Peptides against a protein of PDB entry 6RO1. Designs and how they scored, part 23

Target 1, 216 residues: chain A of PDB entry 6RO1
Amino acid sequence: LGKEIEEYIHKPKYCLPFLQPGRLVKVKNEGDDFGWGVVVNFSKKSNVKPNSGELDPLYVVEVLLRCSKESLKNSATEAAKPAKPDEKGEMQVVPVLVHLLSAISSVRLYIPKDLRPVDNRQSVLKSIQEVQKRFPDGIPLLDPIDDMGIQDQGLKKVIQKVEAFEHRMYSHPLHNDPNLETVYTLCEKKAQIAIDIKSAKRELKKARTVLQMDEL

## One batch from the design tools (peptide; aimed at target 1 V107 R108)

Design b2_p15_8 (made by RFdiffusion4)
Pose (drawn by RFdiffusion4):
Structure b2_p15_8 (pose): chain A 194 residues (1-46, 58-67, 79-216), chain P 15 residues (1-15)
Amino acid sequence: LGKEIEEYIHKPKYCLPFLQPGRLVKVKNEGDDFGWGVVVNFSKKSLYVVEVLLRCAAKPAKPDEKGEMQVVPVLVHLLSAISSVRLYIPKDLRPVDNRQSVLKSIQEVQKRFPDGIPLLDPIDDMGIQDQGLKKVIQKVEAFEHRMYSHPLHNDPNLETVYTLCEKKAQIAIDIKSAKRELKKARTVLQMDEL
Amino acid sequence: DFKIGEFTMDIPKLD
């Protein structure tokens, strides 16, 4: 569901109008993410590209690392979430100290909103009048309710058990696909003709 | 002069 919502938000017809300088954006590509960042401007490429400050062809910052902000161009279809907040940015972003100042400014925004950095309502704000997105958002609130209600959500060992479950779940996926091709390969193809 | 922690909640309206 989360990835489905991102696809609606990726549509440039819907998200480009809200990519004003200083807008907070979360970006993820093929798995790894850079946390949150701030946009500077955007233009066409070659698809659209926006230059965004992120924590880090570079890779994202690790959890233990304090991080160093760097501006990088990224494709628009790599934005996972967009916020209602537009934090102020320096005019000349070339200095390192200003880049750290922006990192500290976001650290203060995250504090002013411990419930989470507010996101744009894709319907009330972004204007996605598509009916499919309605049923998606409904399933999200319902499954989030199911998640926090699960006895394991609060358990500190949840991440330890969740990984063993994820491994055991992937091994099962292999067995399913492997059996699927085996039922095909083992099949005699011309028996219906006969 | 830049000040840390300042921001706005301005959302542009659609036509």

Design b2_p15_8_s1 (made by RFdiffusion4, then SolubleMPNN; from b2_p15_8, 8 letters changed)
Fold by OpenDDE base, seed 1:
Structure b2_p15_8_s1 (fold): chain B 216 residues (1-216), chain A 15 residues (1-15)
Amino acid sequence: as target 1 above (216 residues)
Amino acid sequence: SFEIGKYSLEIPKLK
């Protein structure tokens, strides 16, 4: 369901108005999760569809992303890779196709005017980390309906399903029941008793089998 | 828009 929402949000017709400099965006390219980065700018590139000859514009967003230092040394020939969890990494401006944006935040950062110095780019990482610290439940997202104004009925149905599922999960009487611990303990005891009964029946059957062999 | 430190919560008004 989250992936279905993503398929709407990353469409240029919906997201372009929100790709201002400083906007927090999440970037994912197949197996490479860059996490949260910051929009620097975007550009429209002319593209021609190979089969129809129709003009299909490609949108490229330049995003400050935390990249591995190793990938940057080979940057002339290789795509940037996300920093490893144990690595400090380096913030770099990476051109990203707009459809690779997995999330768009309501947060917009103030960014340095000159991002050529490494220290200026790394200062943006500190700002992202500060935002993450302030939002322990996750960086706030733009609402696709209320904030982004997406009118697609398919999306509305997806959101309704998500909300209904979340409501059922949180309204499940066991989740917020202060007696949940008691219920779990009772369920575990019942499971243990069932195991013990099966074990006892097995031992009793063995004992009876031994007694029958001694009587034969 | 609410400015908090080095960031703001900004929702562009769709024209």
Scores: peptide ipSAE 0.184, ipTM 0.762, DockQ to the pose 0.374
OpenDDE base, seeds 2, 3, 4, 5: peptide ipSAE 0.059, 0.049, 0.072, 0.035; ipTM 0.740, 0.717, 0.739, 0.724; seed 2 fails the geometry check

Design b2_p15_8_s2 (made by RFdiffusion4, then SolubleMPNN; from b2_p15_8, 9 letters changed)
Fold by OpenDDE base, seed 1:
Structure b2_p15_8_s2 (fold): chain B 216 residues (1-216), chain A 15 residues (1-15)
Amino acid sequence: as target 1 above (216 residues)
Amino acid sequence: PFVVGKYSLEIPKLP
């Protein structure tokens, strides 16, 4: 369900109006999760579809991302990699295809006008970390319907399913039951006892079959 | 939209 919502929000038709400088966005490229970065600018590139010759515009967003220092040494030949959890990393402006945006926040940061100095870029990381500290349950997202104005009926159905699932989960009588662990433990014990009884009955049947052979 | 420190919650009004 969350992935289905992502398939709508990363479409240029919906997200471009929200890609202002300072907008917090999450970037994921296949296996590489950069986490939260900051939009610097975006551009429309003319592209031609290789198979049809049709104009297929590419949208590239420049995002300030926390990158591995190792990958930045090879930045002329290789794509930037996300910083490892154990490293400091370096904030770098990375050109990102718009479809690689996995989330868009309602939060915009005030960014330095000049991002050429490393210290100015690293100051933005401190600002992201401050926002994360203020939102312990996660950085707030743009609402795809109310904020982004997406009217797609497919998306509305996905959201309704999410809301109905969440409502059922939180309204479940056992959700806040301090005995929930006890109930699960009892269910697991009951399941194990049922397996053990079935095993014991099989062994008893085998033993009876052996006794019948010894009586023949 | 509100500003707290160096960030704001800003929803752009679509033109």
Scores: peptide ipSAE 0.030, ipTM 0.659, DockQ to the pose 0.399
OpenDDE base, seeds 2, 3, 4, 5: peptide ipSAE 0.027, 0.029, 0.019, 0.025; ipTM 0.650, 0.645, 0.601, 0.636; seed 4 fails the geometry check

Design b2_p15_8_s3 (made by RFdiffusion4, then SolubleMPNN; from b2_p15_8, 7 letters changed)
Fold by OpenDDE base, seed 4:
Structure b2_p15_8_s3 (fold): chain B 216 residues (1-216), chain A 15 residues (1-15)
Amino acid sequence: as target 1 above (216 residues)
Amino acid sequence: PFVIGKYSLDIPKLP
């Protein structure tokens, strides 16, 4: 279900308006989880589908990511690798295909204009770590419907399934009562409460963020 | 936009 939501979010038609410089994004390439990085810029590349000759534009986002020092030495020939858990790593601007964005935050950082100096790049890591400290329950995500405006019925169905799954998961301890209707209504209430808790946690997270943030 | 330190919550208003 989370992965199914990601399949919508990483689509260029939905995410490109939110890929402004300083936007926090999560990058995952197959087995390589880079965690949270910062958008620097994006570019459109012409791509031709090999089998159809159709123009399929690829979008590449340059993301400042925490990379292993080992991968940086080979950066001319090898794909960047995430910093090892025990490694400090180094912040590097990495070209990433937009479909590798696993999450997009509502948070945008102020980034240095010149990211060529290592110190400037490492200062952004400190800023990410500061954001993470401010958000102990995780960095806030853009809502795919409310914030990103995704109207896709498939996504709405996925969200409904997530809500219904959360609902069923919370209902399962109540299934010792033989009356299916009371279970469904208690499930609906508990799902609504879970949705309301999730929305209230999201609103509280938005509101706590709002309360801690000066309105500019 | 709300700014804490070196970051902001910047949710573009959908048109």
Scores: peptide ipSAE 0.203, ipTM 0.800, DockQ to the pose 0.345
OpenDDE base, seeds 1, 2, 3, 5: peptide ipSAE 0.106, 0.203, 0.082, 0.025; ipTM 0.723, 0.804, 0.678, 0.673

Design b2_p15_8_s4 (made by RFdiffusion4, then SolubleMPNN; from b2_p15_8, 9 letters changed)
Fold by OpenDDE base, seed 2:
Structure b2_p15_8_s4 (fold): chain B 216 residues (1-216), chain A 15 residues (1-15)
Amino acid sequence: as target 1 above (216 residues)
Amino acid sequence: PFEVGKYSLFIPKLP
């Protein structure tokens, strides 16, 4: 379910409008979890599929990520690796394929104009850590429907299933009441109320984020 | 203090 939502969010047609400089994003490449980074820039590369001659545009996002210092020494020949949990690491601008974005935050940071100095890059890490402290329940995500405007019926069905599952997990197994329709309409109303509560909690978290930012 | 902007609906110009 979470992965199914990710498969929609990381599609260029949906996420590109939200890949502004300073946007918080999560990057994961196979086993390498970089955690939260910051968008610096993005580019479209024209690619031609070798077998079909079809133009398949590659979207590359430059993300400021916390990298292992060991991987940075070999950065000319090897892919950047995430910093170990106990490692301080170093923030580095890494070109990332857009499909490697596992999450997109509603939070957008101001970033230094010059990211060449290490101190400027490390200042962004401090900003990410301060955001994480303010959001103990996790950094707020863009809503794929309300914020990203995704109209895909498949995504809507996935979200409804997630919410119905979350609801069923928190609703004790209502005994075998054969009125599946009334339970379904109550689960749809309660899923809609849970959507509305989750949306309202997200809006309230966004509004509190804004209020807490106006107080900073 | 870091300035955190609301999600700007600024559509970046695709190159």
Scores: peptide ipSAE 0.023, ipTM 0.607, DockQ to the pose 0.121
OpenDDE base, seeds 1, 3, 4, 5: peptide ipSAE 0.019, 0.019, 0.023, 0.020; ipTM 0.549, 0.599, 0.621, 0.597

## One batch from the design tools (peptide; aimed at target 1 P17 Q20)

Design b2_p16_1 (made by RFdiffusion4)
Pose (drawn by RFdiffusion4):
Structure b2_p16_1 (pose): chain A 194 residues (1-46, 58-67, 79-216), chain P 16 residues (1-16)
Amino acid sequence: LGKEIEEYIHKPKYCLPFLQPGRLVKVKNEGDDFGWGVVVNFSKKSLYVVEVLLRCAAKPAKPDEKGEMQVVPVLVHLLSAISSVRLYIPKDLRPVDNRQSVLKSIQEVQKRFPDGIPLLDPIDDMGIQDQGLKKVIQKVEAFEHRMYSHPLHNDPNLETVYTLCEKKAQIAIDIKSAKRELKKARTVLQMDEL
Amino acid sequence: EEEREEGEKKVKELEE
């Protein structure tokens, strides 16, 4: 569901109007993410590209690392979420100190909103009048309710058990696909003719 | 609403 919502938000017809300098954006590509960042501007490529400050062809910052902000161009279809907040940015972003200042400014924004950095309502704000997105948002709120209600959500060992569950779940996926091809390979193809 | 209108104008300029 989360990925499905991102696809609607990826549509440039819908998200480009809200990519004003200083907008907070979360980006993820093929798995790894850079947390949150701030946009500077955007233009066409070659698809569209926006230059965004992120925590880090570079890779994202690790959890233990304090991080160092760097501006990088990224494709628009790599934005997972867009916020309602537009934080002020310095005119000349060349200096390192200013880049750290922006990192500290966002640390203060995250404090002003412990419930989470507010996101744009894709319908009330972004204008996605698509009917499919309605049913998606409904399933999200329902499954989030199911998640926080689960006795395991509060459990500190949840991440320890969730990983063993994830591993055991992937092994099962292999067995399923492996059996699928086996049922095919083991099949005699010309028996219906006969 | 104003921000959206400014953004639409900017996208149109880029397309031209």

Design b2_p16_1_s1 (made by RFdiffusion4, then SolubleMPNN; from b2_p16_1, 6 letters changed)
Fold by OpenDDE base, seed 5:
Parts: C-alpha cells; structure tokens; sequence
Structure b2_p16_1_s1 (fold): chain B 216 residues (1-216), chain A 16 residues (1-16)
C-alpha cells in the first residue's frame, strides 16, 4: 500500500508544487534508504532519451540528506550513500531524481540561508531529529488527495485503505517549535481527523470487523 | 495553500 502511494506522489505533476525549501522528504534509492531529508531546491533538467528524441523533463531535487562519511570521500562521481544506523554521518546536499522521493511530509523546516558550513547542515539534522521525536509514530505525510490534489481513482482506493492505517501519525505538538516554519494546516487537520478516525477505528476494530484489514 | 502556490509559481518559472 505504501509503495502504491509512492508511485503517485513521486510524479513531478503532483509533488513539485510541494518541494519548497525546508520541506521534509523521504529519499530511497534502490537498496539505499536515506530516510528523511530536507528539500533545498529543485531544478528541471532536460534529459534527451536517446531512443525517443523526446526531451523528457527530469526534475532533480537537491535534498539535504544524512550521508556516510565514507561515501563523501569518494569522488563527486559516486552516488552518496546513506549513513549507517550507528554512524553519525554528515548532512550533505544531494541531487536526487524526483522519482526517488518516497514520501513528502506536511512539515517544512527552517533551513539556514548558507548551507556551506558543516555546522549549518548539521543543525538541520538536529531539527529533523527533533521532528522525529515529536512524531514517534512517524513524520506526518502530505495527504495525496486533500493536500496534493491527486484525483486518481486508483490512489483514492489505496488511500482509503491506507487512511484506515495512517490515522495514527499526526499529533499537533509541532506548532511551537521556532525551527518549524510551517506545518501544512490541511495536513494538520487531516492528521487530527486521522487521529480521530484512528481512535474511532481502533474502537471499531475492537468491535469484530477485524476481517477486512487482514486481507490487505 | 500559500506554500502550494509558491511551489506552483516555482514550477512555472522552471517551465518558462
């Protein structure tokens, strides 16, 4: 279900309007899970597909990601690798193809104007970690339907299934953090609704309609 | 809403 949602949200048509500087995004590249990073900027790159002559616009998102120090020593040509769980890592601005965004948060962080200093980049990591602490059930996601405006019926069906599950993730404690520039109010409201529906569904699941969720 | 608008404007700038 999560993967099915990812197939929609990573499409430039849907996600680009939400890739503002400071937006929390989750980045995955094949087997490499970078976890949550922060959008710095995005750009349009024209890639000439050799076979079609069609310029398919590729979008590259510069994302501040926690990278392994080992991967940073390897030349600018090697793809950054995520920090190991036991590693401190280093926050680096990594160019990421937009389709590698696995999730987009409703949370937008304040980012330093100058990300060249290591300390400024590491400060963003601290901010991410603080957000993660505030959301023990996970960082709140943009709603693909309500926030992103995706009208796809396939997604609606998936979301109906996932919303049954996601109702847990949104707690309001982020309003007072000066490092939080914005939390999308729609996501907050939906997060609250999701919490309410989760509480209601937990109450309903305590009522015997256990059957339909186990088949998903 | 404002953030979405900002993003949409930025997208338009890149398409131009």
Amino acid sequence: as target 1 above (216 residues)
Amino acid sequence: DELKKEGEERVKELEE
Scores: peptide ipSAE 0.266, ipTM 0.853, DockQ to the pose 0.682
OpenDDE base, seeds 1, 2, 3, 4: peptide ipSAE 0.240, 0.210, 0.247, 0.220; ipTM 0.843, 0.828, 0.846, 0.830

Design b2_p16_1_s2 (made by RFdiffusion4, then SolubleMPNN; from b2_p16_1, 7 letters changed)
Fold by OpenDDE base, seed 4:
Structure b2_p16_1_s2 (fold): chain B 216 residues (1-216), chain A 16 residues (1-16)
Amino acid sequence: as target 1 above (216 residues)
Amino acid sequence: SELKEEGKKRVEELEK
């Protein structure tokens, strides 16, 4: 269900107004979870769909992410990888397709104007860590309805299902209702379908990004 | 070149 909400919030029509410099965002690329990063800027790239000639704009957000030092040494063609759990890592500005944003925070940080110095980038990591310390239950998210103004009925139905599921989980201990397994399985299947749709969209976008990297 | 062709094929596969 959280993944279904993600499929709405990462749509450019909804998230772009909130991708201001300093916005906290969570970035996930396939199996690579970068965790929380900070938006530096975003850009619109013109993408021509090869089959339709239609302009399908791609949105790239530059995000300060904690990257492994090993991945940064590899050629400009290799995607940055997240820092290992035991690694300090290094904050780098990484161009990220908007659909790879898994969460958007209500929190905005001040960022240094010059992010070329390593110390300036690492100072942003300290700021993220301070925010995480202040929010032990997790960094606050933008509300998709109240903050982001998403009016999509599909999202409202998803939220209603989440609320109904949560209410059932709290009201009926998992042990006694065989219908809860069915609802859980349906929610898991739906979450899996959302993952599969997201994976397919990621593959499509990877394929498109490879097509665009020749123009960058 | 090869990555671009693989990318095109994969786009075509995903658009089918």
Scores: peptide ipSAE 0.033, ipTM 0.408, DockQ to the pose 0.016
OpenDDE base, seeds 1, 2, 3, 5: peptide ipSAE 0.032, 0.000, 0.035, 0.028; ipTM 0.489, 0.246, 0.518, 0.511; seeds 3, 5 fail the geometry check

Design b2_p16_1_s3 (made by RFdiffusion4, then SolubleMPNN; from b2_p16_1, 6 letters changed)
Fold by OpenDDE base, seed 4:
Structure b2_p16_1_s3 (fold): chain B 216 residues (1-216), chain A 16 residues (1-16)
Amino acid sequence: as target 1 above (216 residues)
Amino acid sequence: SALKEEGRKRVKELEE
């Protein structure tokens, strides 16, 4: 359900008005979670779809992110990597496709005008850490309906489902059960079994499709 | 065909 919300908020149609300099955003690229960074600027790039010749604009946001120092040495040829958990890392301005934004905060920071000096970039990391300290339950998000003005009925239905699920979870009689950890472990096992069943069904469907193609 | 036999084997393995 959280992922379904992300699919709405990262659309350029909705998020572009909120990508001002200093906006806190969360960046995730496949397995690489950069965590919270700060928007520096955004640009629209002309892109031509190779198959249709249709102009599909690419939106690139420059985000100040905490990167591994090792990944920076080859930054001309290799994508930046997030700092390791035990690594201090270094704040770098990274060009990010807008669809890689996993979250957008209501918080907007002041950023130095010149981000070329390392000290200026690292000062922004300190500011992010100060915000995180102020919000122990997490950095506040933009409300997709109230703040971002998303009118999509699909999103409204997703939000309603999330709220209903959260209400059921917190009202569940097992919520205060002293065996809650054991129950969670069993629920995780059940969820994994459900994933495995779904995977097996997909493989079965693929195998049947291959068999049907040989009969044609 | 050998592919059909492999497919049948895989289907049987997945139905078990």
Scores: peptide ipSAE 0.024, ipTM 0.543, DockQ to the pose 0.008
OpenDDE base, seeds 1, 2, 3, 5: peptide ipSAE 0.022, 0.021, 0.021, 0.022; ipTM 0.540, 0.567, 0.597, 0.586

Design b2_p16_1_s4 (made by RFdiffusion4, then SolubleMPNN; from b2_p16_1, 7 letters changed)
Fold by OpenDDE base, seed 5:
Parts: C-alpha cells; sequence; structure tokens
Structure b2_p16_1_s4 (fold): chain B 216 residues (1-216), chain A 16 residues (1-16)
C-alpha cells in the first residue's frame, strides 16, 4: 500500500509544486535507501525514451543526501551510495530522478545559500537529525489528497484502505504514539514553517516537546 | 499555500 501511494506522489504533475528548496524528501534507488534528504533545486531534462523515440521530459531533483565517503571517491563514474547507519557519512548534492522520491514531507528547512562548503552541507544533516528527534515516529508527510490536491480515485481508494487498516496514516502518522496526532495536525498547520537552521537550533534547544515546534 | 504557489510558478518557468 505504501508503494502504491509512492506511485502517485512521485509523478511530476503532483510533486513538482512541492519541491521547493529546503523541502524534506525521502530517496530510494534500487535497494539503496538514502533516507531523508533536503531538496536544493530541480530541473527539467529532455530524454529520448528508447522505445518511443519521443523526447519525454525527465525531471531531476538535486537533493542533499547523506552519502558514504567511499562512494564519493568514484562519484564521477558511480552513483552515490547511502551512508551506513554506523557511518557519519557526508552530505552531498545528488541529482535524483523525481520518480525516486519515495516520500515528501510537510517540513521545509532553511538551507545555507552556499552549499559548496562541507560544513554548510553537514549543518543541514544536523537540521534533519533535529527534525527526526522531534518526530520520533517519523517525519510528517504531505497528505496526497489534502496537501498535494491529488484527485485520483485510485489513490483515494488506496488511502481509504490504508486508513482503514492503519487508522492513522495521514490523520495519524503510521506510528502508534498517541502523541503523534497532535504532532501531525500541528505539522499540517506548520507546513508553512520553514525552520531556520540557526533559529531552530536555538529554539530546538529550548523546545522540550514536539508541540513546541509549533511556535517555530 | 504560499509555498505551493511558489512551486507552481517554478514549474511554469521550467515549462516555458
Amino acid sequence: as target 1 above (216 residues)
Amino acid sequence: SAEFEEGKKRVEELEK
């Protein structure tokens, strides 16, 4: 059911309006789970479909992802690989095909203007980690229906099934913490809250509860 | 939302 939802949300017609700089997105590629990254930019590329000879627009999103340092050595020829759980990794701007986005968050971060310095990129990782700490049950997702405005009946049926089985998918995050309802309803209201990394670090230090991110 | 409208404008700019 999660995969079925992904098939809708990663379509350019639905997701592109939400791929603003700083948007948290989850990236998966051929068994590699990069987890949560941050959108930097997206571009349109023309590619010839091998089978049709037609130039179909492909969209590439540049995403700050935590990558293995080993994969960076061959970055000119090899695709970036996700950092291992025990590895610190390095935040890199990785070009990702839009259909590889497995999730889109309601959370948007303020990102440094210059991402060339390693320290600036690593600061974004710290911000992602702070968001994850605030959402122990998972980073808030955009609602495909309410937030993304997807009207597809197939998706509505999938969501209804998921909500029936998982009483909490979008109205309640999939994770069973009763505190999640208050956190997610606040995140929907706060989908407009761009967390300034500098202010958010200060306020996150002050914020004892996930609910206090409402004031961010 | 302001973000959504910003995103729409960016998409429109890429399609031009």
Scores: peptide ipSAE 0.342, ipTM 0.894, DockQ to the pose 0.600
OpenDDE base, seeds 1, 2, 3, 4: peptide ipSAE 0.328, 0.318, 0.330, 0.295; ipTM 0.885, 0.885, 0.889, 0.878; seeds 1, 3, 4 fail the geometry check

Design b2_p16_2 (made by RFdiffusion4)
Pose (drawn by RFdiffusion4):
Structure b2_p16_2 (pose): chain A 194 residues (1-46, 58-67, 79-216), chain P 16 residues (1-16)
Amino acid sequence: LGKEIEEYIHKPKYCLPFLQPGRLVKVKNEGDDFGWGVVVNFSKKSLYVVEVLLRCAAKPAKPDEKGEMQVVPVLVHLLSAISSVRLYIPKDLRPVDNRQSVLKSIQEVQKRFPDGIPLLDPIDDMGIQDQGLKKVIQKVEAFEHRMYSHPLHNDPNLETVYTLCEKKAQIAIDIKSAKRELKKARTVLQMDEL
Amino acid sequence: VEPLEELEEHPPVEVE
């Protein structure tokens, strides 16, 4: 569901109008993410590209690392979430100290909103009048309710058990696909003719 | 929260 919502937000017809300088954006690509960042401006490429400060051809910053902000161009279809907040940015972003200042400004925004950095309502704000997105947002609130209700959500060992579950779940996916092709390969193809 | 009225191209940001 989460990825499905991102796809609606990826549509440039819907998200480009809200990519004003200083807008907070979360970016993920093929798995790894850079946390949150701030946009500077955007233009076409070659698809659209926006230059965004992120925590880090570079890779994202590790959890233990304090991080160093860097501006990088990214494709628009790599934005996972867009916030209602537009934090002020310096005019000349060339200095390192200003880049750190932006990192500290965001650290203060995250404090002003411990419930989470507010996101744009894709319908009330972004204007996605598509009916499919309605049923998606409904399933999200319902499944989030199911998640926090699960006895394991609070358990500190949840991440330890969740990984063993993830591993055991992937092994099972292989068995399923492997058996699928086996049922096919083992099949005699010309028996219906006969 | 207000969207942009027009979409314009911008030059790349200089870095050090």

Design b2_p16_2_s1 (made by RFdiffusion4, then SolubleMPNN; from b2_p16_2, 5 letters changed)
Fold by OpenDDE base, seed 1:
Structure b2_p16_2_s1 (fold): chain B 216 residues (1-216), chain A 16 residues (1-16)
Amino acid sequence: as target 1 above (216 residues)
Amino acid sequence: VEPLKELVEYPPVETD
């Protein structure tokens, strides 16, 4: 289900309006999970399909990602790799194809105007980590229908199935089947993550309104 | 709790 939603949200026709500077995005490239990064900018590249000669535009997004220091030394020829779990890593601006975005957050950050200094890039990592601390159940996602305006009937069916499953889980607590508890715990975690995302969005909006009022 | 000075919720920008 999550992968099916991903197949919609990473399409340029849906996600481009949301790839503003400072947008939190999750990047995955095959086996490499970079986790959460921050959009710096995006660009449209002309691409010619080799078989049809048709112009198929490629969209490249520059994302500030936590990279391994080892991958950066060889960066002239090797693709950036994610920082190892125990590695401090370094934040780098990495050009990625838009289809490598596995998630898009409703959260945007203020980013430094100059990302050339290491300290400015590392400050953004601190901000991401602070966001993660405020959202222990996960960083808020854009709603593909309500926020992103995706009208695709296939996506609507996926969402309806998720909602129907969540509703069934809440209406019939399968307390008695240990195997169902595992599925329920995973789905309750996902549903609770989705609800906590909506509630945390509301609280963040309220808290921000309060913080803006305290700065006035 | 340090104020998330940097947390901004941005609405979608209508791309005309």
Scores: peptide ipSAE 0.035, ipTM 0.644, DockQ to the pose 0.039
OpenDDE base, seeds 2, 3, 4, 5: peptide ipSAE 0.032, 0.033, 0.047, 0.030; ipTM 0.607, 0.560, 0.657, 0.623; seed 4 fails the geometry check

Design b2_p16_2_s2 (made by RFdiffusion4, then SolubleMPNN; from b2_p16_2 with E8K H10Y V15T E16D)
Fold by OpenDDE base, seed 3:
Structure b2_p16_2_s2 (fold): chain B 216 residues (1-216), chain A 16 residues (1-16)
Amino acid sequence: as target 1 above (216 residues)
Amino acid sequence: VEPLEELKEYPPVETD
């Protein structure tokens, strides 16, 4: 179900309006989890699929990501790799296909106008780390219905199943049926995503209230 | 400490 929601969110027709500069996004490429990065810009690339005659537009988003030092050395020839957990890494602007976005945050950051200096790129990492400290349960996600306006009935059914499962988890502690554990782990991840969305909306509402109090 | 002002939730922007 979390993966099913992801399949909707990463579609260009839904996510492009939210890929503004400074938007926090999570990037995964196959086995490589880059974690949270920041959108710099996006571009539409026309790829002529040789077989269909139809211009299927590819969307590429430039994302500032924490990359390994090895990626820096081979940046001209090899795909960027995520920094190891124990590595400092370096923030790099990486062109990413839009379908590799695994999550989109409600949070946007101010980014430096010039990202060519390494210090300016590393300042953005400090900003991401500060956001992560403020949200110990995870960076807040955009709500696919309320924030992204997705009207797809398939997604609504997925969300209803998640909510129904959350309600069942809270109202009836389902006995440890081992078949329920796999469903439970999937549903806990979903429930956690939905709880994280609701909690994040509440925390953002609180944070907006605090920000509004500092502006008063 | 990054100023709280740098952390904002922004609505969607119309893609022209």
Scores: peptide ipSAE 0.030, ipTM 0.570, DockQ to the pose 0.048
OpenDDE base, seeds 1, 2, 4, 5: peptide ipSAE 0.022, 0.028, 0.031, 0.024; ipTM 0.597, 0.594, 0.600, 0.591; seed 4 fails the geometry check

Design b2_p16_2_s3 (made by RFdiffusion4, then SolubleMPNN; from b2_p16_2 with E6K H10F V15T E16D)
Fold by OpenDDE base, seed 3:
Structure b2_p16_2_s3 (fold): chain B 216 residues (1-216), chain A 16 residues (1-16)
Amino acid sequence: as target 1 above (216 residues)
Amino acid sequence: VEPLEKLEEFPPVETD
């Protein structure tokens, strides 16, 4: 179910409007989980390969990712690798195919204008870490329906299945385990807090937009 | 402590 949602989110027709500079995104490439990075820009690449009948334009997003220092030495010849858990790593701008985006956050960061200095790139890592501290239950995601405006009936059915599954989990007698109830109550409270924060931020943004319109 | 101002949640751009 989560993977089925990801299959919608990473489609260019849905995600491109949300790939503004500073957007937090999660990047996975096969077995390599880079975790959360920051969008720098995106570009359309024409698939020059005439023989693959998929004329679908490839989109590449440049993402600031925490990379291993070892992979940087070979960056001209080898794909970047994520920093090891015990490694500090280095923030690098990595070209990523859009379909490798596993998640898109509602959070957008201000990024330095010049990302050539290492210190400027590393400052973005500090910003990501600060966001993670503020959201101990996970960085808030864009809602695929309410935020991304995806009208696909297949996605709506997937979401309904997730909701029904969650409801069945909540209603299942196995949730009489006091540990599960505590986890679910915490998850519900967290989800409600995330919704409330999102709603409050939307209201604040609407209020600021109205205030900015009144000041214009 | 990075300024709170660096963190902004952007709702969807209403595509009109």
Scores: peptide ipSAE 0.022, ipTM 0.545, DockQ to the pose 0.037
OpenDDE base, seeds 1, 2, 4, 5: peptide ipSAE 0.020, 0.020, 0.018, 0.018; ipTM 0.539, 0.533, 0.491, 0.543; seeds 2, 5 fail the geometry check

